# Peptides against a protein of PDB entry 2L5G, part 49

Target 1, 41 residues: chain A of PDB entry 2L5G
Amino acid sequence: LSKEELIQNMDRVDREITMVEQQISKLKKKQQQLEEEAAKP

## One batch from the design tools (peptide; made by RFdiffusion4, then SolubleMPNN)

Design b2_p29_7_s3 (from b2_p29_7, 17 letters changed)
Fold by OpenDDE base, seed 1:
Structure b2_p29_7_s3 (fold): chain B 41 residues (1-41), chain A 29 residues (1-29)
Amino acid sequence: as target 1 above (41 residues)
Amino acid sequence: SELEELKRNLDRLEREKKELEEKLKEILE
């Protein structure tokens, strides 16, 4: 792989990580809401 | 349940994130 191909691969993976992290954050917030609702008498 | 499905989806995404982080590590090595 050229230096340019390595940078392109890095940039792709970084974007994919960011998208997954955003999904994880969204689902963790929903999890917290459901757990708080389940803890209410 | 919705909570159980949510947990399964979180576990999937955490695995996917880990696989992407390993790919990034391999690119940077």
Scores: peptide ipSAE 0.588, ipTM 0.896, DockQ to the pose 0.158
Fold by OpenDDE base, seed 2:
Structure b2_p29_7_s3 (fold): chain B 41 residues (1-41), chain A 29 residues (1-29)
Amino acid sequence: as target 1 above (41 residues)
Amino acid sequence: SELEELKRNLDRLEREKKELEEKLKEILE
């Protein structure tokens, strides 16, 4: 792979990681809401 | 339950993130 191809592959993986992290953050917030609602008397 | 499905989805995404982080390490080696 050229240096440019390595950078392109890195940038692709970094974008994929960012998308997964955003999904994880969204689901963790929803989990916290559901756990807080379940803890209300 | 919705909470159990959400936990399963989180566990899947955490595994996917780990696999992507390992691919990134392999690119940077």
Scores: peptide ipSAE 0.589, ipTM 0.896, DockQ to the pose 0.159
Fold by OpenDDE base, seed 4:
Structure b2_p29_7_s3 (fold): chain B 41 residues (1-41), chain A 29 residues (1-29)
Amino acid sequence: as target 1 above (41 residues)
Amino acid sequence: SELEELKRNLDRLEREKKELEEKLKEILE
C-alpha cells in the first residue's frame, strides 16, 4: 500500500471506530436507563 | 427481553470495535 492508501485506510477505520464507540455509548446509556427503571417500585 | 437484546447488541459492538482496533494496528505497523 502507498502512504496515501495507508492514510485513507487509517482514516476510514478511525471513523468506523468512532461510529461503533458512539453506538456502544448510546446502548450503555439505554441499558442503565432500563436497569434504573426496572429498579423503581 | 429488551434488556437482554441490548446486552447482546452491546457485546457484538464491543467485538466489532476490537476487530477495528486490530485492523488499525495492522495499518500502523
Scores: peptide ipSAE 0.588, ipTM 0.896, DockQ to the pose 0.162
Fold by OpenDDE base, seed 5:
Structure b2_p29_7_s3 (fold): chain B 41 residues (1-41), chain A 29 residues (1-29)
Amino acid sequence: as target 1 above (41 residues)
Amino acid sequence: SELEELKRNLDRLEREKKELEEKLKEILE
């Protein structure tokens, strides 16, 4: 792989990580909401 | 339950993130 191809692969993987992190954050927020609703008397 | 499905999905995404982070390390090595 050329240096340019390595940078392109890095940028792709970094974008994919960011997308997964956003999904994780969304699911953690939903989990917290469900746990808080279940804890209400 | 919705909560159990959410936990399973979270665990999957945490594994996927880890695999992507390892790929990123391999690219940078």
Scores: peptide ipSAE 0.588, ipTM 0.896, DockQ to the pose 0.162

Design b2_p29_7_s4 (from b2_p29_7, 17 letters changed)
Fold by OpenDDE base, seed 2:
Structure b2_p29_7_s4 (fold): chain B 41 residues (1-41), chain A 29 residues (1-29)
Amino acid sequence: as target 1 above (41 residues)
Amino acid sequence: DELERLKENLDRLERQKTELKEKLKEIEE
């Protein structure tokens, strides 16, 4: 692979990491909201 | 579990990022 192809692959992987981290954050936030709602009398 | 699947996906991507970083170093030397 060329240096340019490696940089393009790095940028793609960094975007995919960011997307997965956002999905994890959204899922955790939704779980916390459901737990908080279930704890309300 | 969806959270576990997402964490495993993240760990795979972080390994791929490490491998790409090492390949970039080898080209810059």
Scores: peptide ipSAE 0.632, ipTM 0.898, DockQ to the pose 0.715
Fold by OpenDDE base, seed 5:
Structure b2_p29_7_s4 (fold): chain B 41 residues (1-41), chain A 29 residues (1-29)
Amino acid sequence: as target 1 above (41 residues)
Amino acid sequence: DELERLKENLDRLERQKTELKEKLKEIEE
C-alpha cells in the first residue's frame, strides 16, 4: 500500500469510528430517556 | 445486544486505525 492509500484507509476508518460513536451515543440517550419516562409516576 | 455489537465494532475499528498508523510510521522512517 502507498502512503496515500494508507491515509485514505485511515480517513475511511475515522469516518466509520465517528458513525459508530454517534450510534452508541444515540442508543444510550434513547435508553436513558425510556428509563426516565418509565420511572415517572 | 445492539450496544454490545456497536462497542465490538468500535474496538475493531480502533485496532484497524492503530495498525494503519503503525504502517504509516514505518513508511515515513
Scores: peptide ipSAE 0.633, ipTM 0.899, DockQ to the pose 0.714
Fold by OpenDDE base, seed 4:
Structure b2_p29_7_s4 (fold): chain B 41 residues (1-41), chain A 29 residues (1-29)
Amino acid sequence: as target 1 above (41 residues)
Amino acid sequence: DELERLKENLDRLERQKTELKEKLKEIEE
């Protein structure tokens, strides 16, 4: 692998990490909302 | 569990990123 190919692969992985972190954040927020809704009388 | 699956996916991607950084270091040496 060239240096350029490694950088391109790292940039791809960094984009995928960012997407998964955003999905985790959205899911955690949704879980918290559901827990708060379920705790309402 | 979707959250656990996403965390496992994140951990896999972080390992891939580490392997790419090590390979990049080896090329720069």
Scores: peptide ipSAE 0.633, ipTM 0.899, DockQ to the pose 0.725
Fold by OpenDDE base, seed 3:
Structure b2_p29_7_s4 (fold): chain B 41 residues (1-41), chain A 29 residues (1-29)
Amino acid sequence: as target 1 above (41 residues)
Amino acid sequence: DELERLKENLDRLERQKTELKEKLKEIEE
């Protein structure tokens, strides 16, 4: 792999990381909301 | 579990990023 191809692959992986982190954050927030709603009378 | 699957996917991507950084370092040296 050339330096340019490695940078392009890094940029792709960084985009995929960002997408997965956003999915994790959304799921954690939803789980927390459901737990907080279930704990309220 | 969806959260665990997403964390495992993140860990795989972070390992791939590390491997790409090491390969980039090897080309720059």
Scores: peptide ipSAE 0.633, ipTM 0.898, DockQ to the pose 0.768

